# Ledger of designs, part 83: peptides against a protein of PDB entry 3C2G

Target 1, 209 residues: chain A of PDB entry 3C2G
Amino acid sequence: IRTFDLLGLLLHDSDAIDGFVRSDGVGAITTVVQYPNNDLIRAGCKLLLQVSDAKALAKTPLENILPFLLRLIEIHPDDEVIYSGTGFLSNVVAHKQHVKDIAIRSNAIFLLHTIISKYPRLDELTDAPKRNRVCEIICNCLRTLNNFLMMWIPTPNGETKTAGPNEKQQVCKFIEIDILKKLMSCLSCEGMDTPGLLELRSTILRSFI

## One batch from the design tools (peptide; made by RFdiffusion4, then SolubleMPNN)

Design b2_p18_7_s4 (from b2_p18_7, 6 letters changed)
Fold by OpenDDE base, seed 2:
Structure b2_p18_7_s4 (fold): chain B 209 residues (1-209), chain A 18 residues (1-18)
Amino acid sequence: as target 1 above (209 residues)
Amino acid sequence: SLEELIKEVLEELFEEER
C-alpha cells in the first residue's frame, strides 16, 4: 500500500509515467491487487488511474489486464475502486480502437449500465463528497459510452464499424429514462466534464436519431 | 419509434432544467 502511494507521488511527469508503463507497471499493479486487501486494491486502482493517459499504453497488451480490471470493479462495492477503475477505462479506450474492442467483448457496456443503475439519484445524496464521487463515476461511465458510440458514427475521413446486434441492444439501455435523468443530473453538478456530457448527448442523437 | 421517444425524453429533460 505504502509503495503504491509513494509511486503515485513520484509518477507526476509524462516521462516517468511512460517509463513505468513500459516496465510493465500496469501488469505489476494488476498482480498485486489480486490480493484480497481493500486498501491495497484502492491504492492500486488509484495508481492505475494516474497512469491511464500514458502514451505507452498504446503499446501495452491489455487483453488480460482489462478483463481483470472490469471484473474487479464489478465485484467490489467500493466507490473509490469504481471511480479509479471507470476512470482508467475511460482514458485507456480513448483513441484506441483495439482497446475499445477488448472492453466491449469483455462486457464493458453492460457493466457500465449496471454501475450507473446501482447508484441513487444525485439529489437523494445529502453528503456533498459522496454526491460528487457518484457524479464522477457516472461521468466516467458515460464518457466511456461516448467513446464506444463514436466508433459507429460515420466520419468523413475515417473507417466506421457497424454495431453488432448485441452491442446495439446493450447501448439501447442507455436511453432509458433513468439513465438520461442521471446524465442530466450530472450536467447540473459543478466541476464536471460538461463538454463531455454534451458531446455524449450529441452522440446519442446521432446514433439513435 | 425509438428515435421519437429519445427525442421526446431529451426535450422534456432539457425543458425541466430551464
Scores: peptide ipSAE 0.024, ipTM 0.507, DockQ to the pose 0.109
Fold by OpenDDE base, seed 5:
Structure b2_p18_7_s4 (fold): chain B 209 residues (1-209), chain A 18 residues (1-18)
Amino acid sequence: as target 1 above (209 residues)
Amino acid sequence: SLEELIKEVLEELFEEER
């Protein structure tokens, strides 16, 4: 725990973060968070979030890391772990097709559905800190889903990737009316959720309709 | 189809927003 806190203080610029990632820092964190200690898991996931936008991640093999992290956030009820994990996921898939493919094959779309399903509607949360954290988690999920769906939008050159049967099945589960109604509750909160939700709606229409 | 399902769900959602 103390080591992760200290590392977090040292990783304050992009060059330091890239250096950490190039030294297999992400692999080191994922090894440590395999121990059944909630404080350690929370600290490790927070550190993962801090390095999640590193350019060096494009050269890091994530085939073993992503499935592990996805399983970790699936089984943990801790909002801080879920926040950090979904934040990491949303950042690491951005602009990296190969990482998106790994995440999708690891059932990430269905996991996003599961994560959103466990929370009440935001307008039902009266505690502001809790509501804000849940809003941030939902925003991370929406951004991640948007990044996945954009893979299947036709490009200007006429090329298009199509969603496979597995992806279609996962998306069908995600777009259930109860889930969409829960996502719409984000409109009741101030912040970054509304633009993300509107962008997702646009992406769904462009990808599937 | 997936497309038809998405269309149906989105239409319902948009009607609730009006």
Scores: peptide ipSAE 0.021, ipTM 0.492, DockQ to the pose 0.108
Fold by OpenDDE base, seed 3:
Structure b2_p18_7_s4 (fold): chain B 209 residues (1-209), chain A 18 residues (1-18)
Amino acid sequence: as target 1 above (209 residues)
Amino acid sequence: SLEELIKEVLEELFEEER
């Protein structure tokens, strides 16, 4: 734990972060968080989030790392772990088709739905810190979903990947009324990325039309 | 069409939560 904290203090610039990633730092963290210690898992996932936008990740194989992280998020009830993990996921899939494919094959779409379904509507949360954290988690899920959906939107001049039948079925769960209401309740949250939610709205519409 | 219906439902839901 202390080691992760100290390491986090050293990773303040993009060059240091890239150096850490090139030295298989992500793999090292994922090895350490395999131990059943909640504090260690929380600290490790926080560090993963910190390095999740590193340029060096484009050259890092994530075939073993990403499925492990998704499983960790699935089984861990800790909001901090879920926040960090979904944040990592949203960043690593951005602009990386091969990483999106790994995530989807690892049941990421269903997991995102499960996460959103587990949390109450934001207006039902009276504790502001809890509400804000839940809002951030849902936003991470929505950003990730948006990135997935964009793969299947036809472009005027390009061949578009077609979602498989299982993926289509899983995506369809996000247009359930209760899910949509939960997503839109985020608009009332202070500091919410309203433009991002509006973009997702447009992406959903284009994906189902 | 189903697509148009989905569009209408989604538009309504997004407007109600604003």
Scores: peptide ipSAE 0.021, ipTM 0.467, DockQ to the pose 0.051; fails the geometry check
Fold by OpenDDE base, seed 4:
Structure b2_p18_7_s4 (fold): chain B 209 residues (1-209), chain A 18 residues (1-18)
Amino acid sequence: as target 1 above (209 residues)
Amino acid sequence: SLEELIKEVLEELFEEER
């Protein structure tokens, strides 16, 4: 725990973060957080989030890491773990098709839906810190979904992957009224990635219309 | 169709936000 906190304090620049990632830092974190200690898991996931936009991740094999992380956020009812984990997922899939494929194969779409569905409506949360954290989690999930959906939108060059029938079915769940309401609720939250959420809305429309 | 479903959902959302 302390080590992760210290590492988080030291990894402030992109070069240091890249160096950490090149040294299999992500693998090291995922190994350590396999120990059933909630504080350790929180600290580890927070550190994962911190390094999640590292350029070196493009060269890091995530085949073993992503399924583990997805399982971790599935089984831990901890907002901090879920926040960090979904944030990590959102960042690592960005601009990396192979990582998107790993995540999708690892049932990420369904998991994201499950996460969003499990949280109450933001208007039902009276505690502002809790509400904000939940909103951030939902935004992370939706941003990740946006990254997935973008793969299946035809580009002007006609190059698009076709979503499989299972992926289509899973994605269709995101147009449920409850999910859309949560999306809209997030758009109303201050300090959220409103442009990203608007992009998702556009992507949803383009994907289903 | 999926488009019709989306339209219905959006209409329901719009009615609830009134």
Scores: peptide ipSAE 0.019, ipTM 0.493, DockQ to the pose 0.035

Design b2_p18_8_s2 (from b2_p18_8, 8 letters changed)
Fold by OpenDDE base, seed 2:
Structure b2_p18_8_s2 (fold): chain B 209 residues (1-209), chain A 18 residues (1-18)
Amino acid sequence: as target 1 above (209 residues)
Amino acid sequence: SLLEEIKKILEEMFKEEA
């Protein structure tokens, strides 16, 4: 735990972060967080989040790393792990088609749906720190989803992939009544990515239904 | 270097968790 804290302090600039990533730092962290220590897992995921926007990640193979991290998020009902993990996911998939594909193949869309579905409505959370953390998690999920969806939206200058039937089905789950109610409960939350929510809804309605 | 320090820290982490 202390070691991760030290690493976090050392990785304070982009050059250091890139150097760490180029040295398979992400793989190293994922190896460490395989140990059944919750504090270690939290610290490791936090560190992953810290390096998640590194330029060097574009050259990092994530075929083995992402599925593991997604599974970690799935099995750990820990807000801090989920926050860091979804934050990492949202950052690493940004502007990287290959990484998006890996995540999607690893059932990321369904996982994000599960995460959102399992949390209480934000308006039912009276503890402000808890509510804010859950809000941040939802925002991470929304950003990730929108990053996925953009692959399937025709752009004027880009080749658009077609979502498979399974992906379409999974995406459409986010407009079901229960999940919509959950997402709507987020609108009043300070810091909510309301534009992201609207983007998600609009994209699904226009391109997936 | 910072990188070497990071590597050293990581190595120690793996030792402690093994």
Scores: peptide ipSAE 0.020, ipTM 0.573, DockQ to the pose 0.013
Fold by OpenDDE base, seed 3:
Structure b2_p18_8_s2 (fold): chain B 209 residues (1-209), chain A 18 residues (1-18)
Amino acid sequence: as target 1 above (209 residues)
Amino acid sequence: SLLEEIKKILEEMFKEEA
């Protein structure tokens, strides 16, 4: 744990982070966080988030790393792990079609739905630090989901990839009444990605129904 | 390498705390 903390302090600048990633640092972290130690898992996921926007990730194979991280988020109902993990996911899928495909094949859409569904309404959270962390998690989920959906939006030339039946069904779950009520409760929260929320709803209604 | 050393240190720490 102390070692991860020290690494986090040392990996402060973009060059150091990029060098760490080029040396298979992400793989190293994912190996270490396989130990059943919650503190180690938290520290490792925090470090993953810290390096998640590194340029070198474009050259890093993620076929094994990403499914592992998604499973880790699924089985560890820890706000800090979920925050770091969804943050990593949102950053790593951005502008990378191949990575989006890996995530989607690994049931990422359903996982995002599960994460949002498990949290209470933001307006019911009276503890400000807790509310803010949950808000950040939901924003990470929204950003990730919108990044997925853009693959299936028709282009001006009329060409687009078609979502499979399973993906379409998973996406449509985000407009069911219960989750809509929850998402609407987020609109009044300071710090919420309101444009992202509106984009999600609009895209689903226009392209998936 | 530095990464290998870090992995070893983390493994040792885990064994000591387990």
Scores: peptide ipSAE 0.027, ipTM 0.594, DockQ to the pose 0.011
Fold by OpenDDE base, seed 5:
Structure b2_p18_8_s2 (fold): chain B 209 residues (1-209), chain A 18 residues (1-18)
Amino acid sequence: as target 1 above (209 residues)
Amino acid sequence: SLLEEIKKILEEMFKEEA
């Protein structure tokens, strides 16, 4: 764990981070977090988050890495792992259509729904640190979802991809009554990405119903 | 290489923390 902290300190600027990523640093971390050690997994995911906005990731094949990370988030009900993992996901899909496609094929939309559904309402969390962390996780999910949805929004030129039936079904799960109630409970919470939440709802209602 | 060194460090961490 100490070594991950040290690496994190060394990877403090964009050039260092890009150098690490170009040296297959993401693959290296992914290999290590396959070991059944929770502390190591937490530290590794935290480091992944730290390098998740690297420019070099655009040239990094993520076909094996991303599905693994998604599975990791799915099976580890750890707030720190989920926070780091959803943060990583949000950053790596940004401005990268091919990465969005990999994530969606790997059931990312459903996973994000599952994550939001499993957490309690934010207004029911009395512990501020816990509430803040859950809020951040939900914000990461919202940002990722909105990034996915924009793929199916028509451009000014009228060119757009059409969501397949499976994707549409997964997206429509976010307008079911139970998840809507949960999402609505987030609106009053400090730190919530309210614009992102409203964007998600608006996009689904406009384009997917 | 840097990659090999990182892998080595991570492996050592696993041995210590596992």
Scores: peptide ipSAE 0.028, ipTM 0.614, DockQ to the pose 0.012
Fold by OpenDDE base, seed 1:
Structure b2_p18_8_s2 (fold): chain B 209 residues (1-209), chain A 18 residues (1-18)
Amino acid sequence: as target 1 above (209 residues)
Amino acid sequence: SLLEEIKKILEEMFKEEA
């Protein structure tokens, strides 16, 4: 844990972060957090989030890293782990088609649905720090989902891939009545990515129904 | 680099805990 803290302090600029990533730092962190220690897992995921927008990640193989991280998020009902993990996911899939594909094949769409479904309504959370953290998690999920959906949106130029039947089914789960009510309850919450919510709904209605 | 050395330390920590 102390080592993670020190490393986090040293990763203070983009050059240092890129250097760490090029040296397989992400792989090293993911290896360490396989140990069943909650504090270590939390610290490791926080560090992953810190380096998640590194340019060097575009050249980093993530085939083994992403499935592990997704599983980690799935089995750890810790807001800090989920926040860091979904934040990492949202950043690494941005503008990287091959990374989106890895995440989708690793059941990321369903996982994000599960995460949103398990949290209470934001308006029912009276503790501001808790509410803010949950809000951030949902925003991370929305950003990630919208990034996935971009793969299947028709564009004027070129052919667009169509979502497979499994992906289509997973996407359509976000407009089922229970999850829709949950998402709608977020619209009035401070800090919520309202444009992201509207984009998700609109894209599903236009392209997946 | 120092960062690479710290990475090695992290890897060793895992080995010690495994």
Scores: peptide ipSAE 0.033, ipTM 0.627, DockQ to the pose 0.012

Design b2_p18_8_s3 (from b2_p18_8, 12 letters changed)
Fold by OpenDDE base, seed 5:
Order: sequence, then C-alpha cells, then structure tokens
Structure b2_p18_8_s3 (fold): chain B 209 residues (1-209), chain A 18 residues (1-18)
Amino acid sequence: as target 1 above (209 residues)
Amino acid sequence: DLLKKIQEVLEEEFKKAA
C-alpha cells in the first residue's frame, strides 16, 4: 500500500508513466492485487487508473492482465475498486482495436451491464459523495460501451466488423426497461457527462439500424 | 425484425428522457 502511494506520487508525468509501463508495471500491480487485501486492491486499482492512458500500453500485452482485472471488478463489491477498474477499462480500450477484442471476449459487455444493474437510479441517491462516485462509474461504463459499439458501425473508408450473435444479445440487455430507467436518470444528475450519454444514444441507434 | 423493435424502444425512451 505504501509503495503504491509512493509510486503514485512519482508517476504524474507522461514520461515516468510510460517508463513504468514499459518496465511491466501493470503486470507487477496485477500480481500484487491478487492477494486478498482490500486496501491493497484499492491502492493497486487506483494506480492502474493513474497509468491507464499511457501511450506505452499500446505495446503492452494485455491478454492475461485484462481478463484478471475484469474478474476482479466483477467479484469485488467496492465502489472505489469499480471506479478505478471501469476507468482503467475505458482508457485502455480507447483507440485500440486489439484491446477492445480482448475485453469483449472476456465478457466485458456483460460486466458493464452487471455493474449498472447493481446501482440504484441516481435520482434515488441522496448522499452527494456516493451519488457522484456512482455517476462516475456509470460514465466509465457508458464510455466503454460506446467504444465497443463503434467497432460495428459502418465507415465509408473500410469494412466494418459485425457483432456476433452473443455480442448482440449482451447489448440487448441494455434496452431492458429497468436498465433504461437507470440510464435515463443520469441525464438529470449534476456532474453527469450528458454529451457522452447522448453520444452513446446515437451510437446505439446507428448500431441497430 | 428484432433490430427495428430495439430501435423503436430506444428512440421512445430517449425521447422521454430528453
């Protein structure tokens, strides 16, 4: 824990972060968070979030790392872990098709649905700090989902991939009435990334045309 | 068509929320 805190203090510039990632820092953190210590898991996931937009990650094999992290956030009912994990996921899949593929085959779409299903509607949360954290988690999930769906939208400049039957089925879970109500409650929430939600709406509509 | 049905449901719900 103390080591993660110290590392976090040193890893604020892009060069240091890239150096850490090139030295298998993500793998090292992943190894450490395998121990059943909640504080250690929180600290490790927070550090992962901090380095999740590193340019060096594009050259880092994530085949073993990403499935583990997805499983971790699936089984660990901690808002801080879920926040960090979904933030990491949203950043690492951005602009990286191969990472999106790893995430999807590791059941990431289903996981996003599960996470959203765990939380109440934002308008039902009266505690502002809790509401804000949940809002951030939902935003991370929506951003990630949007990134996945964009793969299946036809572009003029090339052939698009087609979502398989399983992926389509998992995406269809997001149109269930209870899920839709939760997502719609985000539009009225202070601090919500409303433009991001509207972008997702557009992407979903285009994906199912 | 399942896709058309999905689109209709989504459009209706998003219009209500806008």
Scores: peptide ipSAE 0.013, ipTM 0.390, DockQ to the pose 0.049
Fold by OpenDDE base, seed 1:
Structure b2_p18_8_s3 (fold): chain B 209 residues (1-209), chain A 18 residues (1-18)
Amino acid sequence: as target 1 above (209 residues)
Amino acid sequence: DLLKKIQEVLEEEFKKAA
């Protein structure tokens, strides 16, 4: 735990972060957090989040790392783990088609839905720290989902990948009435990525309607 | 109509948030 904290302090610039990633730092973290210690898992996931936008990740094989992280998020009810994990996911899939594919194959879309479904409407949360953390988690999920859906939007050049039937079905769950109400409740939350939510809405409409 | 449903949900929640 302390090691992760210290490492986090040292990884204060992009070059240091890239160096860590090139040295298989992400793999090292994923190995360590397999120990059943919640504090260790939290610290490790937080460190993953810190390095999640590293340029070096584009050259890092994530075939084993992403499924592990997704499973970790799935089985841990810890908001801090979910926050860090979804943040990592959101950053690593950005602008990287191959990473998106790995995530989708690992049932990421369904997982995102599960995460959102787990939490109450933001307007029902009276504890401000909890509400803020949940808001951030939802934002991470929405951003990730948007990144997935953007792959299936027709481009002016007519070349577009089409979502499979399973993916379409999974995406359709996000437009169920109860989910929509939950997502719309985010609009009243201070600090919510409202533009991101609206972008996702637009993307869903463009993709399926 | 899915679009109508989405719009209705949006309108309802915007009214609550206003």
Scores: peptide ipSAE 0.015, ipTM 0.372, DockQ to the pose 0.038
Fold by OpenDDE base, seed 3:
Structure b2_p18_8_s3 (fold): chain B 209 residues (1-209), chain A 18 residues (1-18)
Amino acid sequence: as target 1 above (209 residues)
Amino acid sequence: DLLKKIQEVLEEEFKKAA
């Protein structure tokens, strides 16, 4: 635990982070968080989030790492683990078709829906720190979903990958009214970075237009 | 068609929430 905290302090610049990833740092973290210790899992997932935007991840095999992380998020009812894990997922799938495919094959779309469905509406949460964390988790899920959807947007050349029937069915669940209300409630969450949420909205809209 | 539908629904809901 202390080691992860110290690593987090040392990994303060992009070069250090990239060096850590090139040295199989992500694999090392995933090995350590296999131990059934909640504090260790939290610290490890936080560190994963910290390095999740590293350029070196494009050259890192994620075939074993990503399914493991998705399973970890699925079985841990810990907001901090879910926050870090969904944040990691969102960052690693961005602009990486191969990683998106791994995530989708590992049932990521269904998992995102499950996460959003398990949390109450934000207006039902009276504790501000809890409400804010849940909002951030939902935003991570939404951003990840958007990254998946971008794969199926037609290109000017008329060629596009098509979603399978199961994926289409799972995606359709996100346009149910109750899910949409939960997603949109993030924009009205008091104490949140409203400009940041509006930027996310803009990004999503631009991705679909 | 599915993506277009999702886009339309999301745009409407974002406008309401803004």
Scores: peptide ipSAE 0.016, ipTM 0.380, DockQ to the pose 0.059
Fold by OpenDDE base, seed 2:
Structure b2_p18_8_s3 (fold): chain B 209 residues (1-209), chain A 18 residues (1-18)
Amino acid sequence: as target 1 above (209 residues)
Amino acid sequence: DLLKKIQEVLEEEFKKAA
């Protein structure tokens, strides 16, 4: 735990972060968070979030790491772990088609649905810190979903991949009315990325046209 | 039909949040 805290203090610039990632730092964290210690898991996932936008991740094999993280998020009933994990996911899939593919094959779309489903509407949360954390989790899920859906939207400048039947089913499962209402409840939260929600709305509409 | 429903839900929630 102390080591992760120290690492977090040292990894504050892009060069240090890239160096850590190139040295298989993500793999090291993933190994450590396999220990049944909640504080360690929280600290490790937080560190993952801190390095999640590293350029070096583009060259890092995530075939074993990402499925493990997704499983960890699935089984660990901790908002901090889910926050960090979904934040990592949203950042790591950005502009990386191969990472998106790994995540989707690892049932990420359904996991995002599950995560959103387990939380109440934001307007039902009276505790501000809890509400804010849940809002951030939902935002992470939204950004991730948007990144997935954009792969299947026809663009004038190129052939887009078509979603497979299983992927389409997962997306359809995600786009339930109750889920959409929960997502839109984020608009009541301070600091909500309203443009991001509007973008997702547009992406959803375009995906089914 | 589904798209229409999605759009309606989104619009309603935006109105509530405004």
Scores: peptide ipSAE 0.020, ipTM 0.410, DockQ to the pose 0.045

## One batch from the design tools (peptide; made by RFdiffusion4, then SolubleMPNN)

Design b2_p19_1_s1 (from b2_p19_1, 10 letters changed)
Fold by OpenDDE base, seed 5:
Structure b2_p19_1_s1 (fold): chain B 209 residues (1-209), chain A 19 residues (1-19)
Amino acid sequence: as target 1 above (209 residues)
Amino acid sequence: SLLEKIKEEEERIEKKEFS
């Protein structure tokens, strides 16, 4: 825990972060957070978030890291772990097709649906810190989902992949009535990624139905 | 169609959220 705190203080610039990542820092964190200590897991996930936008990650194999992180998020009902984990996921999949593929094969779409579904409606959360944290989690999920969907959207100038039947089924779960009600409740939250929410719904309706 | 029903329901939900 103290080690992660110290690292967090030192990793304040892009060069330091890239150096840490090149030294297999992400793998080191994922090894440490396998221990059943909640504080350690929180600290490790936070550190993952801090390094998640490093350019050096393009050279880091994530085949074992992402499935582990996704499982960690799945089994921990902890807002801080979920925030950090979804933040990490959203950053590492951005503009990286191979990383998106790893995440999707690791059931990320369904997991994100589960995360959104388990939280109360944002307009029902009266505690501002809690509401803000949940809002941030939802934004992370939306950004990740939109990044996934981009792989399957036809573009005028390029060949696009077609979503498999399982992926299509998982994506279509986001237009079911209950999840739609949940997503619409996000519009009232200050700081919500409203464009991202609208993009998600629009993309599903246009390309996946 | 299913798409039309989904769009109709979306519009209904949106109207409720903004009312």
Scores: peptide ipSAE 0.006, ipTM 0.349, DockQ to the pose 0.036
Fold by OpenDDE base, seed 1:
Structure b2_p19_1_s1 (fold): chain B 209 residues (1-209), chain A 19 residues (1-19)
Amino acid sequence: as target 1 above (209 residues)
Amino acid sequence: SLLEKIKEEEERIEKKEFS
């Protein structure tokens, strides 16, 4: 924990962050978060989030790291871990087809559905800090999902990949009545990525059904 | 259906945002 906090203070610019990533800092963090210490896991995931937009990550193999992180998010019922993990995911898949593929193969779509489904409606959360954190998590999920979906959206300027049957099924889970009601209830919440939410639903309705 | 209504509303919002 203390080490991660110290590193966080030092990693204040892009060059320092890239240096950390090039030195296998991400691998080091993933090793540390394997220990059954909640505070350590939180700190490690937060540090991952801090370096998640590093340019050096484009040259870092994520085939082992990303599935591990997804599993960690799946099994760890901690808002801070989920926030950091989904934030990391959303950043690393951005503009990176290969990373998107790794995430999708690791059941990221289903995981994101599970995450959203586990949280109550935002309008039912009276504690503002909790509501804000959950809102941020959902926004991270939405950004990630939209990044996935763009791979399969037909564009006039190029050939797009078609989603496989399993991926299509996973995507279509987001238009089931229960989750739709939940997502719709978020539209008026302060801090919600409403455009992203609408984009997700419209894309599914137009391109997947 | 609910899905049709959602689709229509999404399209309406998108059109409005680009206008």
Scores: peptide ipSAE 0.000, ipTM 0.354, DockQ to the pose 0.070
Fold by OpenDDE base, seed 3:
Structure b2_p19_1_s1 (fold): chain B 209 residues (1-209), chain A 19 residues (1-19)
Amino acid sequence: as target 1 above (209 residues)
Amino acid sequence: SLLEKIKEEEERIEKKEFS
């Protein structure tokens, strides 16, 4: 725990972060967070988030890392772990087709639906720190989902990949009445990615129904 | 190095689990 705290303090500039990533720092964190220590897992996931936009990460194989992280998020009901994990996911899939494919094959779409579904309506959360953290998690999910969906949106001059039947079914889960009510409850929340929410809804309705 | 420090912490955790 103390080690990760120290590492977080040291990795505050882009050169240090890139050096850490090039030295297989992400793999090292992944190994350490396999131990059943909640504080260690929190610290490790936070560190992953801190390095998630590193330039050197483009050269790092994520085939083993992403499935592990997704499983970690799935089994830990910890808001801080989920926040860090979804933040990492949203950053690494951005503009990277290969990484999106790995995440989708690892059931990321369904997992994101599960994450959003398990939280109460934002307008029912009276504790401001809790509400803000949940809002941030949902925003991470929305950004990730929109990044997935863009792979399947037809472009005038390009061959677009078609979503498989399972992926289409998983995407359509986000327009069911219960999840829509949950997402609509977010619109009045300060800090909510309202454009991202509207984009998700519109894309699903136009391209997946 | 940073990796060495991570490995040291990992070893410390392992020792605690077996003790």
Scores: peptide ipSAE 0.007, ipTM 0.410, DockQ to the pose 0.012
Fold by OpenDDE base, seed 4:
Structure b2_p19_1_s1 (fold): chain B 209 residues (1-209), chain A 19 residues (1-19)
Amino acid sequence: as target 1 above (209 residues)
Amino acid sequence: SLLEKIKEEEERIEKKEFS
């Protein structure tokens, strides 16, 4: 745990982060967080988030890492783990088609729905730090989802792949009444990605129904 | 507001489905 904290302090510039990633640092973290220690898992996921936008990740195979991380955030109801994990996910899928595919095949869409669904309505959270953290998690989810959806949005330029029936079904879950009520409760949160929320809903309604 | 925009979009989609 202390090692991760120290690493987090040292990995403050892009060169150091890239060096860490090139040295299979992500793999090292994933190995460590396999141990059933919540504090270690939290620290490891936080470190993953810190390196999640590293340029060196473009050369890092994520086929084993992403499914593991997704499973980790599925089984750990810890807000910090979920925050870090969804943050990592949102960053690594950005502008990377192959990474999006790995995540989607690993049921990321459904997982993101589960995450949003499990949290209380933001307007019912009176604890500001908790509310803000949940808001950030939802924003991470929205950013990730919108990144997924763009793969299937018809564009005038080029061919767009079609979402499979399972993916389409999973995407459509985000316009059901219960999840919509949850998402609408986020509008009162100062840190909410309102454009992202609007984009998600609009895209689903226009292209996935 | 966002809610108004969402409602407008929903109405737009509904109208298209019935046309």
Scores: peptide ipSAE 0.000, ipTM 0.309, DockQ to the pose 0.129; fails the geometry check

